# Designs tried in a protein design run: peptides against a protein of PDB entry 5T59. Part 167

Target 1, 112 residues: chain A of PDB entry 5T59
Amino acid sequence: TTPTMQSTSLLTEHLGYPPISLVDDIINAVNEIMYKCTNAMEKYLMQRNIIGKKDFSDEIKIGTAKLESLLENSVDKNFDKLELYVLRNILSIPSDLLEENRFRLLHHEKLV
Target 2, 90 residues: chain B of PDB entry 5T59
Amino acid sequence: EHIRFQRLVQVCNKALEESIRKLQSWEKIHECFPNYGQTREGIENLTVCQQQVIKLWSNLSRVEFDAIFHERSIEEKLNQLDDLINKARS

## One batch from the design tools (peptide; made by RFdiffusion4, then SolubleMPNN)

Design b2_p26_6_s3 (from b2_p26_6, 10 letters changed)
Fold by OpenDDE base, seed 5:
Structure b2_p26_6_s3 (fold): chain B 112 residues (1-112), chain C 90 residues (1-90), chain A 26 residues (1-26)
Amino acid sequence: as target 1 above (112 residues)
Amino acid sequence: as target 2 above (90 residues)
Amino acid sequence: EIEYDDITDEEIKEFHELLKELLEKQ
């Protein structure tokens, strides 16, 4: 079900916050985690940058940057899908509940 | 009866799994470190690094997402939403 | 009801446009 002004308002009333806020929290969290992971990877390898007589620092920096880019692209795509899925399938109100009689039920349940 | 929260957890896990899939590929990792990965020690370091990053990804996401769900009371709210919908249709 | 694996780039684009409109009205 596609989000509407009516469904968003009703869900906001029910949740105590807009549905998009939950998605924002999730996306912000995964982005933070993503950079923590890539940073940890770079630091780990940079502590092991010299093998024998060769210094691989430059290759490590470039390589970790490439992996970060790949991860960024994948996170962006998959959590765009997640956002759509959550707001259409999970945080949604069926059309029959948007009718006047069902709307009253939502208000009644909230106030009781 | 209650399905929405389960679906939320499922789709979160799905997105997390699909996002980290490329890092789970040894071939993809090795491609980023072509010369480093030609050394014995380099291979060992990359192997450990790959494993640790995947574990870190999994652990941090679990902790942070659970915290979000708790702070937003989303399980309770989604269960209530399921109940309202089911009640309206009964 | 849509499945995660069935979501296309075009659907995401259209959905973003929808969300933008909704947010502007809030």
Scores: peptide ipSAE 0.656, ipTM 0.951, DockQ to the pose 0.957
Fold by OpenDDE base, seed 3:
Structure b2_p26_6_s3 (fold): chain B 112 residues (1-112), chain C 90 residues (1-90), chain A 26 residues (1-26)
Amino acid sequence: as target 1 above (112 residues)
Amino acid sequence: as target 2 above (90 residues)
Amino acid sequence: EIEYDDITDEEIKEFHELLKELLEKQ
């Protein structure tokens, strides 16, 4: 279901943090991993930049940059989808739990 | 009964798999290094590099995501959420 | 309930707008 102020508040109380914080952690992590991967690739190839007396450094730099861009675009798209999926399907509260009685139940469960 | 955490793991894996798909294509790798990849040594280097990057991607993502899930206690919290929903509907 | 593979660019765009609004109110 689509996030609302009410569901966000209730989930924040339940989780101890806003639902979006989890997604932020995931996205930040994958971005860090992404650049570690591309950096490792560039370094590996740059250590092997000369073949047959020809220096391929420029091609390696351009090529790894292209791959980085491709990966960035794919990560961006897929983790945008992930964010939507998580916040709508996983970190969500069904409408039947947003009634007053159910709200009290959630509050009661926390206190007891 | 408990389904939300399983779905979280599944969608994380899905996003990771789809994100790395282009790098899993040898053709895509090769086209970024058109002259380098025309040499025997270049092909060998690109092959090893591709394999290492994919492994690094997989290993780092597993470690980091597990750490996040642990720090956020998300499995427990999602299980509790499932329980609350099931209880409310019973 | 939506499937990962069924999420469109348009849905993402709309969702971002929604999140922006929610975050501004939080």
Scores: peptide ipSAE 0.657, ipTM 0.951, DockQ to the pose 0.954
Fold by OpenDDE base, seed 1:
Structure b2_p26_6_s3 (fold): chain B 112 residues (1-112), chain C 90 residues (1-90), chain A 26 residues (1-26)
Amino acid sequence: as target 1 above (112 residues)
Amino acid sequence: as target 2 above (90 residues)
Amino acid sequence: EIEYDDITDEEIKEFHELLKELLEKQ
């Protein structure tokens, strides 16, 4: 179910925060983790940049940058899907509960 | 009875697994280091690096996502939502 | 309900536009 003003308001009241805030936390976290991983990879290889008498520093920098880009693209796509999935399937209210009678019930349950 | 939190965990794991899939490909890793990966020592370094990054990804995501879920009390809130929906339909 | 693997780029695009409009009204 696609989020609406009504469902967002009800869920915000229930959660204590807007549903999108949870998704934002998740996306921010994975982005931070992503760059920690790519940074660790670059640092590890740069500490091992010389093989024999050849310095591979430039190749390592370019290679890790390429891998970072690949990971960025994959993260963006998959967590866009996650956002849609969460807000439509998980943090959602069935249409039958958005009717007046059901709306009152949800509100009443919170207050009791 | 309670299904929403389980689905949240599942979709988070799914997104994390799909995101890291490219880095799990040795072929893709090696392609980024064509000359470095032609050396024995380079291959060894890349192998260890790949394994460590994947482990770091998994460990950090587990810790951070669990922290988010705890701070947002999302399991409790989703269970309550399930209960409210089930009650309303009864 | 929708399945994770069935989500398309077009659906994401449409969802983003709708979400943007929704957030602007809040």
Scores: peptide ipSAE 0.657, ipTM 0.951, DockQ to the pose 0.955
Fold by OpenDDE base, seed 2:
Structure b2_p26_6_s3 (fold): chain B 112 residues (1-112), chain C 90 residues (1-90), chain A 26 residues (1-26)
Amino acid sequence: as target 1 above (112 residues)
Amino acid sequence: as target 2 above (90 residues)
Amino acid sequence: EIEYDDITDEEIKEFHELLKELLEKQ
């Protein structure tokens, strides 16, 4: 189901934080991991940049940048999908629970 | 009965797997290093690099995502959400 | 209920617009 002001408020009360905050944490983490991976790759190859009489430093820098861009595009796409999936399928409240009486149930369970 | 947290883990794994798919292709790796990959040592270095990066991706994501899930108490919260929904429908 | 593999670029675009509106109201 599509997020609404009502569902967001109820979920925020239940979670102790807005649903989007969880997604933000996940996306921030994967972005950090992504750049750690590409940085490690470049560092590893730059330590092995000379083979025989040829210096491949420039090719390594360009190649690593290309791989980084490729990974960035894939991460962006897949975690956009993840965000939509999480907020619509997981961190969501069925329509039958968005009634006033169901709201009371959530409050009651929180207090007990 | 409890399904939401399982789905969260599944979709996280799905997104991670799909994201790293291109780096799992030797052809894609080699295309980025066309001359370096023409040498024996270059091929060896690229092979090790590819394997290590994929392992690093997997290990870091596992550790970081588990930390997030713990800090946000998301398994407990999602289980509670499942219980509330089931209780309301019973 | 939407499957991960069935999510389209258009759906993502529309969803982002929705989220933007929700964030502005918060």
Scores: peptide ipSAE 0.655, ipTM 0.950, DockQ to the pose 0.961

Design b2_p26_6_s4 (from b2_p26_6, 11 letters changed)
Fold by OpenDDE base, seed 1:
Formats: structure tokens, sequence, C-alpha cells
Structure b2_p26_6_s4 (fold): chain B 112 residues (1-112), chain C 90 residues (1-90), chain A 26 residues (1-26)
């Protein structure tokens, strides 16, 4: 179920924060982790940039940049899917509970 | 009874696994270092690097996501949501 | 309910547009 103003308000009241905030935290975290991984990879290889008498520094920089781009694209796609999945399947309220009577019940349960 | 938090963990793991899949391909790694990977020592370095990055990815994501879930009290909140929905339908 | 592997690029695009409008109204 696609989020609505009503469901977002109810979930925000229940969670203490907007549902999107959780997704934002997750996406921000994975982005940070992604760049930590690519940075570690580059540093590791740059410490091993000379094989024999040849310096592979330029190739390493280009290669790690390509891998970073591949990872970025994959992260973007998969966590866009995650955002949709979470907000439609997990942080969602069934339509039958968005009716007036059910709405009151959810609100009442929080206050009791 | 309680299903939402389990699904959250599952979809997070799914997204993480699918995201790192490209780096798990040795062929893709080697293609990015065509000359470096033609040397024995280069292959060894790339192999270790690949393994370390994948482990780093897995470890950092586990720690950070668990921290987020804790800070947001999401397991408790999702369990409560399940309970509210089940109660309303009874 | 939708499955993770069944989510398409078009669905993502449409969802993002709807989400954007929703957030702007808040």
Amino acid sequence: as target 1 above (112 residues)
Amino acid sequence: as target 2 above (90 residues)
Amino acid sequence: EIEYDEITDEEIKEFKELLKKLLEQQ
C-alpha cells in the first residue's frame, strides 16, 4: 500500500518519527559504508602499487574508481527498492484500519 | 504474529547482498586491473583485497544497521504495530 | 504486498514521484 497523509501521520505518532526517517538512516549508513569500503580498497592496493619495477598507481586509481561506480549504481538501485518495500509493506497500515472506527482504536490504544 | 521486523531485517540483508554481488565477481574485479592482474603478485593482492572488502562491507553494515534499529526502537514499534493490527481485526 | 525481486524500475519511479508529492504536502 502506497503511503498516504493519513497513514504517515498515524505511523509518525506511533513511531515518534516519520517512517521515511528510518529509511533515510539506512540509506545514509550504507552510503557511508560504501565509500569506506572503496577507500579501503584503494589504500590497500596503493600500498602495493609496485610489482617488480613497474608502478601501477595510475591503473589502481582508475580501476578502483570504476569499481566504486559499479557499487554506487548497485547500491542506488537496491536501496531504492528497499525504500519502496519498507514504506509499502512494513511501515504501512492496512486500508481497513484507516477507516474512522479503526483509526480511533489505534489512537485510543496509544493514549491508554 | 510478529512479522514486520523480520521482514525488515530480511529486506535489508537482501539489499546488502545484491549490492555487493558485483564485487564478488572475480571477473569484474580483474577487468578493472587488466595489467596489474596479469602479474602473480597482482592477482594475489586483488584476491586478498576482494575478500577484505566483502568482509568489511558485511561487518560494517551489521553494526550500523543494528545501531539504527536500536536507536529507532524499530523492533518494538513494529511488534506493537503487528499487535494493533491483529487486535483491530479480531 | 510486493516482493523485493519483483519491484521494477518503473514502479520505483512512480513511487518516488508520489512520495515526493506526499512529503511536500507535509
Scores: peptide ipSAE 0.671, ipTM 0.951, DockQ to the pose 0.947
Fold by OpenDDE base, seed 5:
Structure b2_p26_6_s4 (fold): chain B 112 residues (1-112), chain C 90 residues (1-90), chain A 26 residues (1-26)
Amino acid sequence: as target 1 above (112 residues)
Amino acid sequence: as target 2 above (90 residues)
Amino acid sequence: EIEYDEITDEEIKEFKELLKKLLEQQ
């Protein structure tokens, strides 16, 4: 079910916050985690940058950056899908519940 | 009866799993470090690094997402939503 | 009901446009 002004308002009233706020929290969290992971990877390898007589610092920096880019692209795609899924399938109100009689039920349940 | 919160957890896990899939590929990791990965020590370091990153990804996401769900009371709210819908259709 | 694996890039694009309009109205 596609989000509407009516469904968003009703869900906001029910949740105490707009549905998009939950998705924002999730996306912000995964982005933070993503960079923590790539940073940890770079630091770990940079502490082990010299093998024998060779210094691989430049290769490590470039390689880690490539992996970060791959992860960024994957996170972006998958959590765009997640956003759509959540707002259409989970945080949604069926059309039959948007009718006047069902709307009253939602208000009644909230106030009781 | 209550299905929405379960689906939320499932789709979150799905997105997390699909996002980290490329890092789970040894071939993909090695491609980013072609010369470093030709050394014995380099291979060992990359192997440990790969494992640690995947674990860090999993652990941090679990902790942070659980915190979000708790702060937003989303399980309770989604269960209530399921109940309202089921009640309306009964 | 849409399955996660069935979501296409085009659907995402259209949804983002819809969401943008919806948020602008709020």
Scores: peptide ipSAE 0.672, ipTM 0.951, DockQ to the pose 0.949
Fold by OpenDDE base, seed 3:
Structure b2_p26_6_s4 (fold): chain B 112 residues (1-112), chain C 90 residues (1-90), chain A 26 residues (1-26)
Amino acid sequence: as target 1 above (112 residues)
Amino acid sequence: as target 2 above (90 residues)
Amino acid sequence: EIEYDEITDEEIKEFKELLKKLLEQQ
């Protein structure tokens, strides 16, 4: 179900935070992890940059940058999908719960 | 009965798995290091590096996502949401 | 209900636009 003002408000009240905040946390986390991974890769290879009297530092830097770009693109795409999935399928309220009686029920459950 | 949190975990795992898929390809790794990967030592280093990165990706994501879920109490909240929906439909 | 593997780039684009509008109203 597509998010609405009503569903967002109700979910925010239920969660104690806007639904998008959870997604933001997830996306921020994976981005941080992504760069930790690529940084670790570069550092590992740069410590092993000389083979057979040949310095591969430039190739390593370029190569790791390319892999970082590939990972960035994949993360961006997949977590855009995740955002859509979470907000439509998981953090959503069925239309039958958006009626006045159901709204009161949600409010009542919070107060009791 | 409770399905939303399970779906959240599943979709997170799916996104993580699909995101790292390219790095799991040896061919993709090798093509980024065309000359380095033509040496024996280079191949060895790339192999270890690939394995370590994938492990790091998996471990960090597990720890961080679990921390987020805990901080946001999302399992409890989603279970409550499921209960509310089920109650309303009963 | 939509499946993860079935989500298209077009759907993402449309959703982002919708989400943007929604957030602007909040």
Scores: peptide ipSAE 0.670, ipTM 0.951, DockQ to the pose 0.945
Fold by OpenDDE base, seed 2:
Structure b2_p26_6_s4 (fold): chain B 112 residues (1-112), chain C 90 residues (1-90), chain A 26 residues (1-26)
Amino acid sequence: as target 1 above (112 residues)
Amino acid sequence: as target 2 above (90 residues)
Amino acid sequence: EIEYDEITDEEIKEFKELLKKLLEQQ
């Protein structure tokens, strides 16, 4: 189910933070990891940039940049899907519980 | 009975696996280094680099995601959510 | 319930727009 003001409010009360905050943490983490990986790759290859009499530094820089772009596109797509999946399927409240009487149940359980 | 946290872990793994898929292709790696990959040493370096990056991706994601899940107490919160839903329907 | 592999680009676009509106209301 698509998030609403009601579901977001209820979930925020339950979690102690907005549902989107969890997704933000995940996305920020994977982005950081992504750039650490590409940086490590470039650094590793640049330490091995000369083979025989040829310097491959320029090719390594360009190649690593291409791989970074490829990874960025894939990360963006897949974690956009993840965001939708999490907020619609996991951090969601079934429609049958989005009734006034059901809201009391959630509040009651929190207070007890 | 408790299903939401399991699904969270599954979808995180799915997104991570799909994201790294291109780097798992030797052909894609080699295409980015066409001349470097024509040398014996270049091939060896690229092979090691590919393996190390994939391992780094896996290890860092595991550590960081587990830290997030712990800091947000998400397993407990999702289990509680499952319980609340099940209780409401009983 | 939506499966991960079944999520389309159009669904993502629509979802982001809706999410943006929701966040603006908060």
Scores: peptide ipSAE 0.669, ipTM 0.951, DockQ to the pose 0.952

Design b2_p26_7_s1 (from b2_p26_7, 8 letters changed)
Fold by OpenDDE base, seed 1:
Structure b2_p26_7_s1 (fold): chain B 112 residues (1-112), chain C 90 residues (1-90), chain A 26 residues (1-26)
Amino acid sequence: as target 1 above (112 residues)
Amino acid sequence: as target 2 above (90 residues)
Amino acid sequence: SREERLERIMNTSEEELKEVEEFFES
């Protein structure tokens, strides 16, 4: 189903927060995790930057940056899909419940 | 009967799995460190690094997402939503 | 922005939605 002002309002009342807020939490969390992972990777390799007589610091910095970009792109793509799916199919109210007589059901349940 | 929360968990897991897929490729890792990866020690370091990052990704995701779900009471709320919908259709 | 994101979601084609559904439900 497609989100509407009505469904958003009802879900916000039900959840105690707008549906998109949950998605925001998820996306913010994965982004934080992503950078923690890439930072850990860089630090680990930079502690091991010298092999034999050669210093690979520059290559490590460039390489980890490339991996970070790769991960960023993948996260963006997959969690854009997630956002769409969650808001359309999980945090959604079918048309049956949005009709006049069914609309009162949600309010009635809260009042009881 | 209750399907929405299960779907949420499934979707989150899939997104996380697909996001880390590229880092699970040794070829992709090696491509980023072409000279470093030509040394024995470099290969060993990259291998350990790859494994640790994947584990870190998995562990942090589990902890953080569970925390979000708990703070938002999303399982309970989605179950209630399922019940309301089912009641309306009955 | 949130408004832009919501607009994108509301205007998503049925084809794209089905693709995303197949992606997660397969």
Scores: peptide ipSAE 0.743, ipTM 0.957, DockQ to the pose 0.837
Fold by OpenDDE base, seed 4:
Structure b2_p26_7_s1 (fold): chain B 112 residues (1-112), chain C 90 residues (1-90), chain A 26 residues (1-26)
Amino acid sequence: as target 1 above (112 residues)
Amino acid sequence: as target 2 above (90 residues)
Amino acid sequence: SREERLERIMNTSEEELKEVEEFFES
């Protein structure tokens, strides 16, 4: 379903936070993880930057940056999809329940 | 009966898996280190590095996402939402 | 911004939504 002001309000009341906040947490987490991974890669390879008599530091830096970009693009695409799916299909209220009856149930359950 | 949380987990896993897919390609890794990867030691280092990164990605995502789900009580909340919906439709 | 993101979500076509659903549910 399509998020509305009503559904967002109801879900916020139910969750204790806006639905998008969960998505924010997820996206922020994966971004952090992404950079930790690429940083770890760079660090690992930079500790092994010399093979024989050749220093590959520059190539390592460039290469890890390329991989980071690749990962960034993939993360962006996939988690944009995730955001859409979560907000439309998971953190959503069916339209038939966006009426007085659903509202009453939510309040009733909250007060019980 | 409870479906939303399972879907959330599924969606998260799929997004994570698809995001790391390209890094699982040795060819793509090697392309980023064309000269380094022409050496035996370089190949070995890249191989280990690739494996470590993928494991790190998996482990960190599991830990962090579980923490988020816990902090947000999302399983409970989604189960409750399912219950409310089912009750309303019954 | 959150507002922009929500707007995107609200304005997403049914076709795109179905594609995303198929992506995750397949």
Scores: peptide ipSAE 0.744, ipTM 0.957, DockQ to the pose 0.875
Fold by OpenDDE base, seed 5:
Structure b2_p26_7_s1 (fold): chain B 112 residues (1-112), chain C 90 residues (1-90), chain A 26 residues (1-26)
Amino acid sequence: as target 1 above (112 residues)
Amino acid sequence: as target 2 above (90 residues)
Amino acid sequence: SREERLERIMNTSEEELKEVEEFFES
């Protein structure tokens, strides 16, 4: 279903927070994890940058940056899809529940 | 009866899996380190690094997402939402 | 912004939504 002001308000009341806040938490978390992973990779390889009297530091930095960019693009794409799916199909209220009679049920449940 | 939380978990897992898929490709990793990966030690280091990063990705995402779900009480809230919808349609 | 994101979600075509659904539910 399509989010509306009414559904957002009802879900916010039910959840105790706006639906998009959950998505924000998820996206922020994965971004943090992403950079922790790429940072760990760079550090690991930089500790092993010299092989056979050759210094590969520059190649390691460039290569890690390329992988980071690749991961960033993939994360952005997949979690944009996630945001859409979550807000349209998970954190959503069917239209029939947005009618006056069904709306009362949600309010009643919160008050009781 | 309760479907929304399961869907949330599935969607999160799918997004995480698809996001890390390219790092699971040895060819893609090697392309980023063309000269380093031509050495024996380089290949060994890249192999270990790849494995560790994937494990780190998996472990951190599990811990952090579970924490989010707990802090937001999302399983309970989504189950309640399912119940409300089912009740309204009964 | 949140407003822009919500607008994107609201204006997403049914075709794109179905593609995303198939992506996650396949």
Scores: peptide ipSAE 0.744, ipTM 0.956, DockQ to the pose 0.857
Fold by OpenDDE base, seed 2:
Structure b2_p26_7_s1 (fold): chain B 112 residues (1-112), chain C 90 residues (1-90), chain A 26 residues (1-26)
Amino acid sequence: as target 1 above (112 residues)
Amino acid sequence: as target 2 above (90 residues)
Amino acid sequence: SREERLERIMNTSEEELKEVEEFFES
């Protein structure tokens, strides 16, 4: 279903927060994890930057940056899909529940 | 009976899995380090690094997402939503 | 912004939604 002002309000009341806030938490978390991973990768390799007589520090920095970009693009794509799916199919109220009678039921359940 | 939370977990897992998929490719890893990966030690280091990053991704995601779900009480709330929908349709 | 994101979600075509559903439910 498609989010509406009514459904968003009802879900916000039910959840205690706007539905999109959950998605924000998820996206913020994965972004943080992503950069922790790339940082760990760079640090690990930079501790092993010299092999024989060659210093690969520059290549490591460039390579890690490329991997970071690759991961960023993938995260953005997949979690954009996630946002859509969650807000349309999980954190959603069927149209029949948006009828006046169903609306009252939701309020009644909250108060009882 | 309760379906929404299970779907949320599945969707999160799929997004996480697909996001890390390209890092699971040795070829893509090696392409980023063309000269470093020409050395024996470089290959060894990249191999360990790849494994550690994937493990870190998995572990951190599990911990952080579980924390979010707990803090937002999302399982309970989604179960309640399922119940309300079922009740309304009965 | 949140408003822009919500607008995107609201204006998503049924075809794109189905593709995303197939992606996660396959």
Scores: peptide ipSAE 0.743, ipTM 0.956, DockQ to the pose 0.849

